Peptides against a protein of PDB entry 3WG5. Designs and how they scored, part 112

Target 1, 218 residues: chain A of PDB entry 3WG5
Amino acid sequence: LAKNIVYVAQIKGQITSYTYDQFDRYITIAEQDNAEAIIIELDTPGGRADAMMNIVQRIQQSKIPVIIYVYPPGASAASAGTYIALGSHLIAMAPGTSIGACRPILGYSQNGSIIEAPPKITNYFIAYIKSLAQESGRNATIAEEFITKDLSLTPEEALKYGVIEVVARDINELLKKSNGMKTKIPVNGRYVTLNFTNVEVRYLAPSFKDKLISYITD
Target 2, 218 residues: chain A of PDB entry 3WG5 as posed
Amino acid sequence: LAKNIVYVAQIKGQITSYTYDQFDRYITIAEQDNAEAIIIELDTPGGRADAMMNIVQRIQQSKIPVIIYVYPPGASAASAGTYIALGSHLIAMAPGTSIGACRPILGYSQNGSIIEAPPAITNYFIAYIKSLAQESGRNATIAEEFITKDLSLTPEEALKYGVIEVVARDINELLKKSNGMKTKIPVNGRYVTLNFTNVEVRYLAPSFKDKLISYITD

## One batch from the design tools (peptide; made by RFdiffusion4, then SolubleMPNN)

Design b2_p15_7_s4 (from b2_p15_7, 10 letters changed)
Fold by OpenDDE base, seed 4:
Structure b2_p15_7_s4 (fold): chain B 218 residues (1-218), chain C 218 residues (1-218), chain A 15 residues (1-15)
Amino acid sequence: as target 1 above (218 residues)
Amino acid sequence: as target 1 above (218 residues)
Amino acid sequence: GSKGVELGVISVGLS
């Protein structure tokens, strides 16, 4: 029996338009090969709301399941990363990672102080994040609290509260635990049962452009 | 008599956090040398609202006058660029440039379609852009129309409507025309009369980092 | 030092 292919790629750093390009490239490669899924190892402190929304849309338009994996230990799906995760087909976290802290800001002042978003903007993102949670069958109350309380959760808490689906130490454990799970959102209008039996794992490298951008943003 | 120094730097491309770093670096250099002013040659299609607001704040905190010059011919101060200009001490435009088109968007869909900002966000930026115009003694009605009508103006129109202060073909003409003008916003709490008599023009180059980021964003 | 939680700056794209 032909091995099912699972792609794994890494996205690290701030969520920007370049991060969208990375998501698009990685998902497109996996789509072209009719992969069983793509796993995106995500480590982000947050970033742009526009890029985030575009990434969510790209994930939702994927022809294959997109798994967001907050990895490695010490990584976070902070702010924009939480939205992206909530928009994905499955969320996993490694031990020692975090998710949440989603309060929108307008930016940082020169002194490093947060410029708070006006209530109008905050309320928009509350509605948006709740929609993502509801559509994915995840905890919309906690999703709201990621903004209103700037809540940040451990993997164990996130799992307990129904924000994420899997806690896994590595890709092999992730594949093992997620095998037979249904996607939390549909793929091409249907909830897909993940088949990670007898899979071939293929790692995608960042493009030269991706490496260069990451080098500058760090 | 010691020559007054005027710095000139270029900022081109999308307004991002890196653009803030460019503004900060350029203004800081000019401040350290107690320059008469810095001229930022701006060519931007727009960018991030957060970065824009931070840039505006950085300009407003400048110890010296910051002149936004929409340059060269064919350049624009579109969207975020308009806000930055309206937040500055003086706006100039070269013939064949444009300013305006400030409607906020949430982003672009994968098909290139604009994702419209909700009225709550749009109204915030209407209030913000009007505030910038009012504080600078510029046309707040036109500033609003940059959003509500997505209005874009020529230099001649922008001057006529009281959005900008100078139309100039080059730096020399800009210095000549702006000599003796008062800043449209205060520097250190005072409106400054620009003295471009017997000036030394110093050009600032982008840092290696700036060049690299620009190369990747283009 | 509190690593400033980079709160997702709503980059309203000002197109």
Scores: peptide ipSAE 0.047, ipTM 0.325, DockQ to the pose 0.254
Fold by OpenDDE base, seed 5:
Structure b2_p15_7_s4 (fold): chain B 218 residues (1-218), chain C 218 residues (1-218), chain A 15 residues (1-15)
Amino acid sequence: as target 1 above (218 residues)
Amino acid sequence: as target 1 above (218 residues)
Amino acid sequence: GSKGVELGVISVGLS
């Protein structure tokens, strides 16, 4: 029997229009090969709301399950990363990672201080993040608190509170634990049961453009 | 008598954190050489609000007059570019350029449609752009209409309405027309009278980093 | 131009 393929790709750094291009490219490759799923190893401190919203929409339009995996240990799905995770088909975290800290800001002043977003921006993103949580059957109260309390959670807390679905140390443990789980949002209008019983893992490398932009923004 | 130096630099494309670095670098060079002024030839369709606010602050903190010059013909100071201009010591435009179109957006959807900013974001930027206009003695009503009506103006209209100070075809005409003008905002707490009677024009080239980022973002 | 609200860095876009 032809092995089910699972793609794995890394997305690291700030969420930008370039990060959207990465998500789009990676998901498109996995869609073209009729993969069982794609796992995105995510490590981000945050980024742009526009890019984030486009990424969420791209995930929701995926023909295959998109799993967000906060990895490796020390990584975070902070700010924009939390929204992306909550918009995805399954969330996993490695031990020693974090999720949350979603308070919207207008940016940083020259002295490095946060320029606070006006209450209307905050309220917009509260409504948006709660919608993502509700649509995915995740904890909408905690999703709101990621903004209102600037809350950050460990993987164990996030699992306990129903923010995420899996805590896994590596891809093999993730595949093992998520095998037989249903996606938290539909794929092409249907909730999919993940089948990781006989899979080939294929790693997608960043493009030359990906490496160059990362080098310039870091 | 040592010739007064006027620096000229070009900033083209989207307003980003990199554009802030360009402004900072160019202004710093001109400050170090005790230039009479720096002229920034600006051509932008818009960009990031955070970067824009930082650029405005950097201009306001300049030890020398910063002149925004919308140049060449066909260029625009659109969106973020209008805010930057309104935050500067003097605004000039070449014939065939534009200023305005300042409606804040959350971004573009996958179908290329504008994601509208919630009314609170809009109101915040209305207050902000009106503040810039008021502080610089420019038309705050038109500044508001750049958002509320998504208004764009020609150089002749912008001059007539008191949005800008100079219409000039080139740097030589700009220097001639702005000679003896006072800055619209203070430099180190004082309004400066520009002296372009005996000046050497020095052009600043983009750095290698500037060229590389422009190549990646375009 | 992407006027982004920044999340952690939620950038509001001024396009």
Scores: peptide ipSAE 0.173, ipTM 0.477, DockQ to the pose 0.178; fails the geometry check
Fold by OpenDDE base, seed 2:
Structure b2_p15_7_s4 (fold): chain B 218 residues (1-218), chain C 218 residues (1-218), chain A 15 residues (1-15)
Amino acid sequence: as target 1 above (218 residues)
Amino acid sequence: as target 1 above (218 residues)
Amino acid sequence: GSKGVELGVISVGLS
């Protein structure tokens, strides 16, 4: 029997319009090869709300399962990363990572103070994050608290509270643990059972442009 | 025998000049009462480097032990908070908190991109954070990696790697576990053995001003 | 719209 393919790609840094282009490119490649899934190794402190929403939409439009994997140890799916994760087909976290801290802001003042978002905007993102959690069968109360309390969770807590599906040390453990799991959101209108029993793992390297922008934003 | 007093106060939000004033006020109150220690419940995403350095200096000038406690669950000692912690007499973390992500930046561009710090500035803060770790008998390699790799650690990892001294669920467990520990930096030129055997815990409430600024910066 | 809204970045600002 032909091996199913699983793609792995890394997205690191701030969520921007360029990060959308990376998600789109990676998912499209994996779709074209009819991969069993794509795993996105995510490490982000947050970023732009517009780009985040575009990424969530692109994930939800994927023809294959998209797994967000907060990796490596020391990484986070902070702020925008949490929204992206909650909108995905499966969330995994490595030990020593975090998720949460989702309060929207208008920006930073010249003195480095957060410019607070108007209550209307905060309430919009509360509704949005709760919807993502509800649609994916995840803990909507905790999702709200990522904003209202600026809550950040460990992998263990996030798993315990039903925010994420898997804690895994590496891709092999992730594939092992997620094998036979159903996607938390539909793929082409259907919940898919992940089949990682006989898979080839293919890594998508960042493009030269990806490396350059990462270097400039680091 | 008269009860020793331990103060507890909360510092939350961005590290600013106002946060320095809070640290100074809280430590001064505890010094005036000759407290056994002050515990600062810290939850910060980071902030201003100048204010951070001032806070570190104020802690190092304290006449009593200053314990940084990353609390509650969901809190972080991120960026500036890590420097403050590494400069303190004892670091504790609650389960579900994080420490690290210490890369200095010049600010955020209009498009939300990080304005990268010049190598000179990054190298300055690498030297600074390593000095704090060395002086406090903590892991200077990991302290450097908080900048170079933008590393973020769990309480368990931070304890394992010798970055922090205590993992505790609450103040009572913190007092229990830290009882008999030596301060990691001197108090008035001497390492102090913490004595929490017969202590009264006193909470310092944030001032009205503290609450207002917290509300404005949230 | 969500234009101009940022979702928190962990940073040390050097002013």
Scores: peptide ipSAE 0.025, ipTM 0.270, DockQ to the pose 0.182
Fold by OpenDDE base, seed 3:
Structure b2_p15_7_s4 (fold): chain B 218 residues (1-218), chain C 218 residues (1-218), chain A 15 residues (1-15)
Amino acid sequence: as target 1 above (218 residues)
Amino acid sequence: as target 1 above (218 residues)
Amino acid sequence: GSKGVELGVISVGLS
């Protein structure tokens, strides 16, 4: 019996329109091959809200489960990354990673100080992040506190509080622990039970353009 | 008598953190040389609000007049570009350019449709753009309509309505027409009378990094 | 593909 394919791709750095293109490309490849799922190894300090919302929409429109995996140790799903994770079908984190710190900002002043978003913008994103949490059956109170308290959590805390579904050290442990879990949001209108009992893991490399953009943005 | 220096630099493309770095670098060079002014030839479809606000702040903190020149023909100061212009010491436009279309958006959906900003965000930017117009003695009603009506103006219209100060075909005409004008906002707390009677024009080239980023973002 | 000229994009930064 042909092994079902699970794709793994890395997305690192700031969330931009190029990050959307990466998500779209990677998910499209996995959809075309009728993969059991795609795992996105995510490491982001944040980025653009517009790109983030597009990525969330693209994930929610995926024909296959999209797993956000905060990986490797030392990585974060900060700000925009948390929204993306909360919009996904399953969240995993490696030990030594973080999630949260979602306070919207209008940038940094010349002295490096944060320009705070007006309450109207902050409240919009509070409502948005809470909706993502509620739709996925994740902790909406903590999701709010990611903004209001600029809260950041460890994987163990995030799991305990029902923000994420899995703590895993590597892809193999992730597949093992997530096997038999239902997606937290629908895939094509249906909650899918993940089947990782007989899978082949395939890694998707960044395109040349992806590499070049990462080189410039880093 | 040593000619006073006027710097000219080009900033083209989306407004990002890299665009801020360009503004900062160019203004810093002009400040260090005690230039009479710097002219930024601007062509932008818009970009990030955070980067835009940082650029506005950097311009307002400049030790020398910063002139935004929408140039060449076919260029625009769209969205973020309009805010930057309204935050500057003098606005000029070449014939065949445009300014306005400032409606904030949360991005584009997969089908290319605009995701509208919530009223709270829209109203924030209405207040912000009106403040820029008022502080600079420019038409605050039209500034509001750049958002509420998604208004875009020709140079001739923008001049007529008191949005901009100069219509000029080239740098020489700009210098000629703006000579003796006062800055629309203070430079170091003082309104400066521009003196372009005996000036040397120096062009600042983009850095290698600037060129590389432009190549990738185009 | 023609990158649609996104006119009027004021995107909020989430950092």
Scores: peptide ipSAE 0.053, ipTM 0.487, DockQ to the pose 0.156

Design b2_p15_8_s1 (from b2_p15_8, 9 letters changed)
Fold by OpenDDE base, seed 5:
Structure b2_p15_8_s1 (fold): chain B 218 residues (1-218), chain C 218 residues (1-218), chain A 15 residues (1-15)
Amino acid sequence: as target 1 above (218 residues)
Amino acid sequence: as target 1 above (218 residues)
Amino acid sequence: MVVGIEPISFKTVER
């Protein structure tokens, strides 16, 4: 029996247009091979709102389930990363990771202080993040508080509050725990039940371009 | 029996004079073919007030119903996009989208801060947006608050408050739900009942010019 | 002008 394929790829660093290209490439590869799912190991402190919104759209347009996995321990889906996670088909976190702190900002001053976003922008993203949570059946109140209180959660808290679906130490545990789960948003208009009973795990390496850009932006 | 035609086109990005040209072209094509309606998939963060007002006029002068559909998930009818939607014959939103945040601004400073509009401009657009809501039988109080509170709404909230008419996941669901609805503003002086029982969906592609401009402005 | 909200950045949590 032909094994189902699960792809695993890593996205690390600031969310930019290049990060969008990474998501697009990884998901496209997995789509072309009719993979059971793709797991994106995400570690991000945040980044650009435009890129984030495009990434969310790309995930939601995926022909296969996209699982965001905050990994490894010590990683975060901070700020823009939280939106991306909330826009995905399933969220997992490793112990020792975090999610949240989603308050939009205009940038940083020369002294490193935050330039606050005006209420217009804040309210826009409150509506946006609530919409992502509601669409995925996740906790919209907590999603709002990621902005209004700049809240950050542990994996255990996030699971408890219904923000995420899985706490897992590694890929094997993630596959085991998520086997038989339904996606939190549709794939091609249908909620898909994940089948991780007989899977081949394939790791996607960063492209040379991905490595170079990561090196420049870090 | 000759199928009724419904056109679908996409407008994405900033509202500019080029966006007006896109609306004009798309609506003109649909008018010439005596289409049952045209659906404009809209994803915009906002843009120019002058272009927005021209687009609203063009929609209101249409010989066929113009449906604004905030699509896909993750998209928005933000700022200028809200005015456009409120000026249209029917508004639909996909889950995970947003509408609102309509406070006028003069622009952005070099540090990315918003340059606020003077009270005269703000009051002008309050009157304008209220007029659009009143003419279309939509919630004028909420329309005002899109400016005064820089309010943004989810699809479910917008539907609940009587700002929009339909929440739909895709074009098929939109057609199904909007079948038999009356337009919220007149078409050639009459409120039209939409007939989507036996329709052919025709997608209008962006022109080469449209693609190029989108590429440059993104 | 009713201007778009982009580009907006989100707080980067200092690691």
Scores: peptide ipSAE 0.044, ipTM 0.324, DockQ to the pose 0.255; fails the geometry check
Fold by OpenDDE base, seed 1:
Structure b2_p15_8_s1 (fold): chain B 218 residues (1-218), chain C 218 residues (1-218), chain A 15 residues (1-15)
Amino acid sequence: as target 1 above (218 residues)
Amino acid sequence: as target 1 above (218 residues)
Amino acid sequence: MVVGIEPISFKTVER
């Protein structure tokens, strides 16, 4: 019986143009093999808005389901990571992870203080994050509060409030729990029911370029 | 007679956090030697707002005059580069260079289209760029139009309109023309008269890290 | 440190 392929890849660190390239590469590989899904193990403190928006678009254009999995314990989908998650086909979190803190900023001053975004930017992203939540059938009120209150949630809270779909300790539990779930956004215009019965898990390794950039940005 | 030292360094490419590190390193070296000035040969198409703001701050905190020199011919101080220039102690341009095009954007879409910044962001940077112009005694109206009209100027136009102070073909001509000029912003709270009589020019080379990052980002 | 969503990029004038 032809095993359904599920790809797993890791994205860690700041969301940048390079992170977009990683998403694009990983999703493209999974698309080429007509995988059942790709799971992205995400750990990010945030990053760039432009890269984030491009990543969201790339996910939404995916020919296969993209599952964002906040993993391992201690990881976060913070700031830009939350937007990405909300733009994905399914969100899972491991115990001990977090999601939220989505307030846009202009950056950091030399003293490390936050340069606040003007209200219009904030309002733009409030509208944007709410749209992502609404499109995915997730809690738009909480999504807004990720910005307005700089709210961060535990996996249990996020699940309870309808921000995420799955709490899972590992890939196996994730596959088990998400089996039979419908994607929260369309895949090529259709909501897909995930079938993780008899799957082969394939791990995607970072490219040499990926490793080099990670080393430089850390 | 103890030669006044003038440092010359090159910054080319996008304005990023790494560019900030370059500015910081270069200025620090020049400060440590109590240089008469540092000249930064700048060629940039733009970059990040946060990095730009940090660079401006670093320049303003400099213990020595920082001269932004748009060089060589064909170079630009575009977008973020204009802000940096306007925040500096003196601006020079070589013939065949440009300055301006300062409209903030959120980034680029996957198709390469510009993601427009909301009006509040635009207004924030209008206020910001005007403040830089006003503080430096430069043309605030033109500075605003760098955003509102996405205006770009030739060196001759920029000089004519009071955006820049010097048009020079090379470092020698720059030193000659800027000799006796007062800085457009204070150095440690005082306007400094540049003395480029009997100067030693020292060129700063990029670090290994600088070269590596440049290679990755190009 | 949560890195804010934005850096607003300024237009890159592609030559």
Scores: peptide ipSAE 0.032, ipTM 0.421, DockQ to the pose 0.823; fails the geometry check
Fold by OpenDDE base, seed 2:
Structure b2_p15_8_s1 (fold): chain B 218 residues (1-218), chain C 218 residues (1-218), chain A 15 residues (1-15)
Amino acid sequence: as target 1 above (218 residues)
Amino acid sequence: as target 1 above (218 residues)
Amino acid sequence: MVVGIEPISFKTVER
């Protein structure tokens, strides 16, 4: 019986237009091979709002489930990373990771101080993050508080409050725990039940371009 | 008869949080002195959306009319500058200036290419700019096209299409032409008829902080 | 319009 394939790829560092290209490339490869799903190991401190929104859109347009896995221990889905997670088909976190702190900022002053976003921009992203939570059947109140209270959560808290679906130590535990779960958003208009029985795990390596860009933006 | 005072101040360069501070300072001074109006000579290529929205809000909260004057010849109210103008009580342009090109971008890639805003962000600013135009009795269709077509207009075109109210070569001509005009948005809940008969023109100088920040952000 | 010289960024949590 042809083994269903699950792809695993890593996205690390700041969210930029290049990060979008990585997501697009990884998802496209997984789509072309008719993978059961792709797991994105995410470790990001945040980044650009536009790149984030493009990534969310790309995930939502995926022909296969995209699982965001905050990994390894010590990683975060901070800021823009939280939006990406909330826009995905399933969220998992490893113990010792974090999610949240989603307050939009205009940037940093020359002295390194945060330039606050005006209320209109903040309100836009409040509405946006709440939409992502609602569309995915996740806690919209906590999603809002990721902005309004600059809230950050542990995996255990995020699971408890209904922000994420899985706490897992590694890919094998993730596959085991997520087996039989329904995607939190549709794939091609349908909620998909994940079937990770007898799957082959394939790791995607960063392209040379991905490596170079990651180095420049770090 | 105590001469009504009109303040004139200059805002030049990129729109940032520091530009907000300049607007706030200038308008506050004019408010404290019960000026008939303040004219802001604007020359900007654009800047940050949040700062822009804060500036618009500050203008709308002004106790006195705020006139945006795209000046001198060769200046522009580009991008964020157009939003600021559309949020003001009166818009004037000098011959040889421009207004428009309001398409939101996420920024620039490392290679200098524009990173496009996702449709959700673009649509937000389309709605926002249309709101500003409608609230001020200006051409909302053209306001939208400042984004969707990246449209830029001459003063003559902007006047013809009902985007602006005055074409004037200098402050004296501006005062003469705008005398007797009603503000396009309310001041403290009322539309004000501008009275520039027997006014004293006072120029506000940039603060040391304003000068320093302008230099750093240029 | 540069929606910011820097794009609307989200606070990067320094590690």
Scores: peptide ipSAE 0.087, ipTM 0.371, DockQ to the pose 0.315; fails the geometry check
Fold by OpenDDE base, seed 4:
Structure b2_p15_8_s1 (fold): chain B 218 residues (1-218), chain C 218 residues (1-218), chain A 15 residues (1-15)
Amino acid sequence: as target 1 above (218 residues)
Amino acid sequence: as target 1 above (218 residues)
Amino acid sequence: MVVGIEPISFKTVER
């Protein structure tokens, strides 16, 4: 029987292969414990496309609901973070956070200017992000504009436009507000109604390796 | 007056923003000392496109010749490494090394399979790699095939096809063979004839940060 | 979001 346990873990920084490892580790632990869900407190400026796609896939393969929570205030699910959020079972944002700005780039020049992606790449990711939005019943038009207009939204805007599901100040409010919501994508082929009544919150800490990587990449 | 100094530094592992920092640091040191050239012993399986492009640009902006040396035996200038090499003033390879396999990818799936880049991305990098080859007077047809056929070459093949300039077993042989060669791209707007007669070889070590990053990414 | 160029040696951490 699923335990009335909700895991909470933090993922902060650039999306890389190491970020994938963190997602995988966190979700795996929560799966093994048959948790009701895992909440990933996400704060990312973006990162690698490959890692992003892998993370999305890992979330979609999760045996439990994965909730992406853009947290704390001041955090963002920018660029790759938006894709990850859109690929998740539920998106929440804290006040003062942001989501969007998803335009693919080849990188940054020496002067810090953006090396633009060719239109072909842009179109690929437009299709991809729209697919994520559509699959999750979220606003695909806005998802496209995250790329085409490099749009960034406040939590309130994102909620209004149907990009996210919850605005919450903290984990307690998130649990309260998301209780009874259905996942936006299926878990094991079924849409699941979240049950956060009388749940234990368990925090997962980053591994030593995770800490080291974060320190080096920061 | 340029010192009869040749710097040698090693860059190993995935091409990332940290790799760019290494290139920048190494080249800057050599520039500051008015070295005859810097040899970068390169061993990379590839990496990020943005970092690669920045590295190429940094090399092209160098005040001194930057020689990419695929070394030691068993090393490769694969993928991003090939672009870097083609963007450099001179390419050398040790016996038993390889160059090529430049097909762009979005990344790797969870199962380790390649996430293919859309044709549009492929075409962009075809154009880019051909440009590098053409600018350096190297074989642009083969450069294209590094992508379209995912071609990898031995040093002997690469030399034969006009992709590289030198096959050398070690730094001493490299210096000997490349002495009197002209750079394949200009330095400060001029093609330079390398003078490695009576040169001092100075090795640049990775910084502590470089070592730590390498350890974490390995 | 940045595109990679092959071969990104993804060390498949084979577990």
Scores: peptide ipSAE 0.032, ipTM 0.537, DockQ to the pose 0.139; fails the geometry check

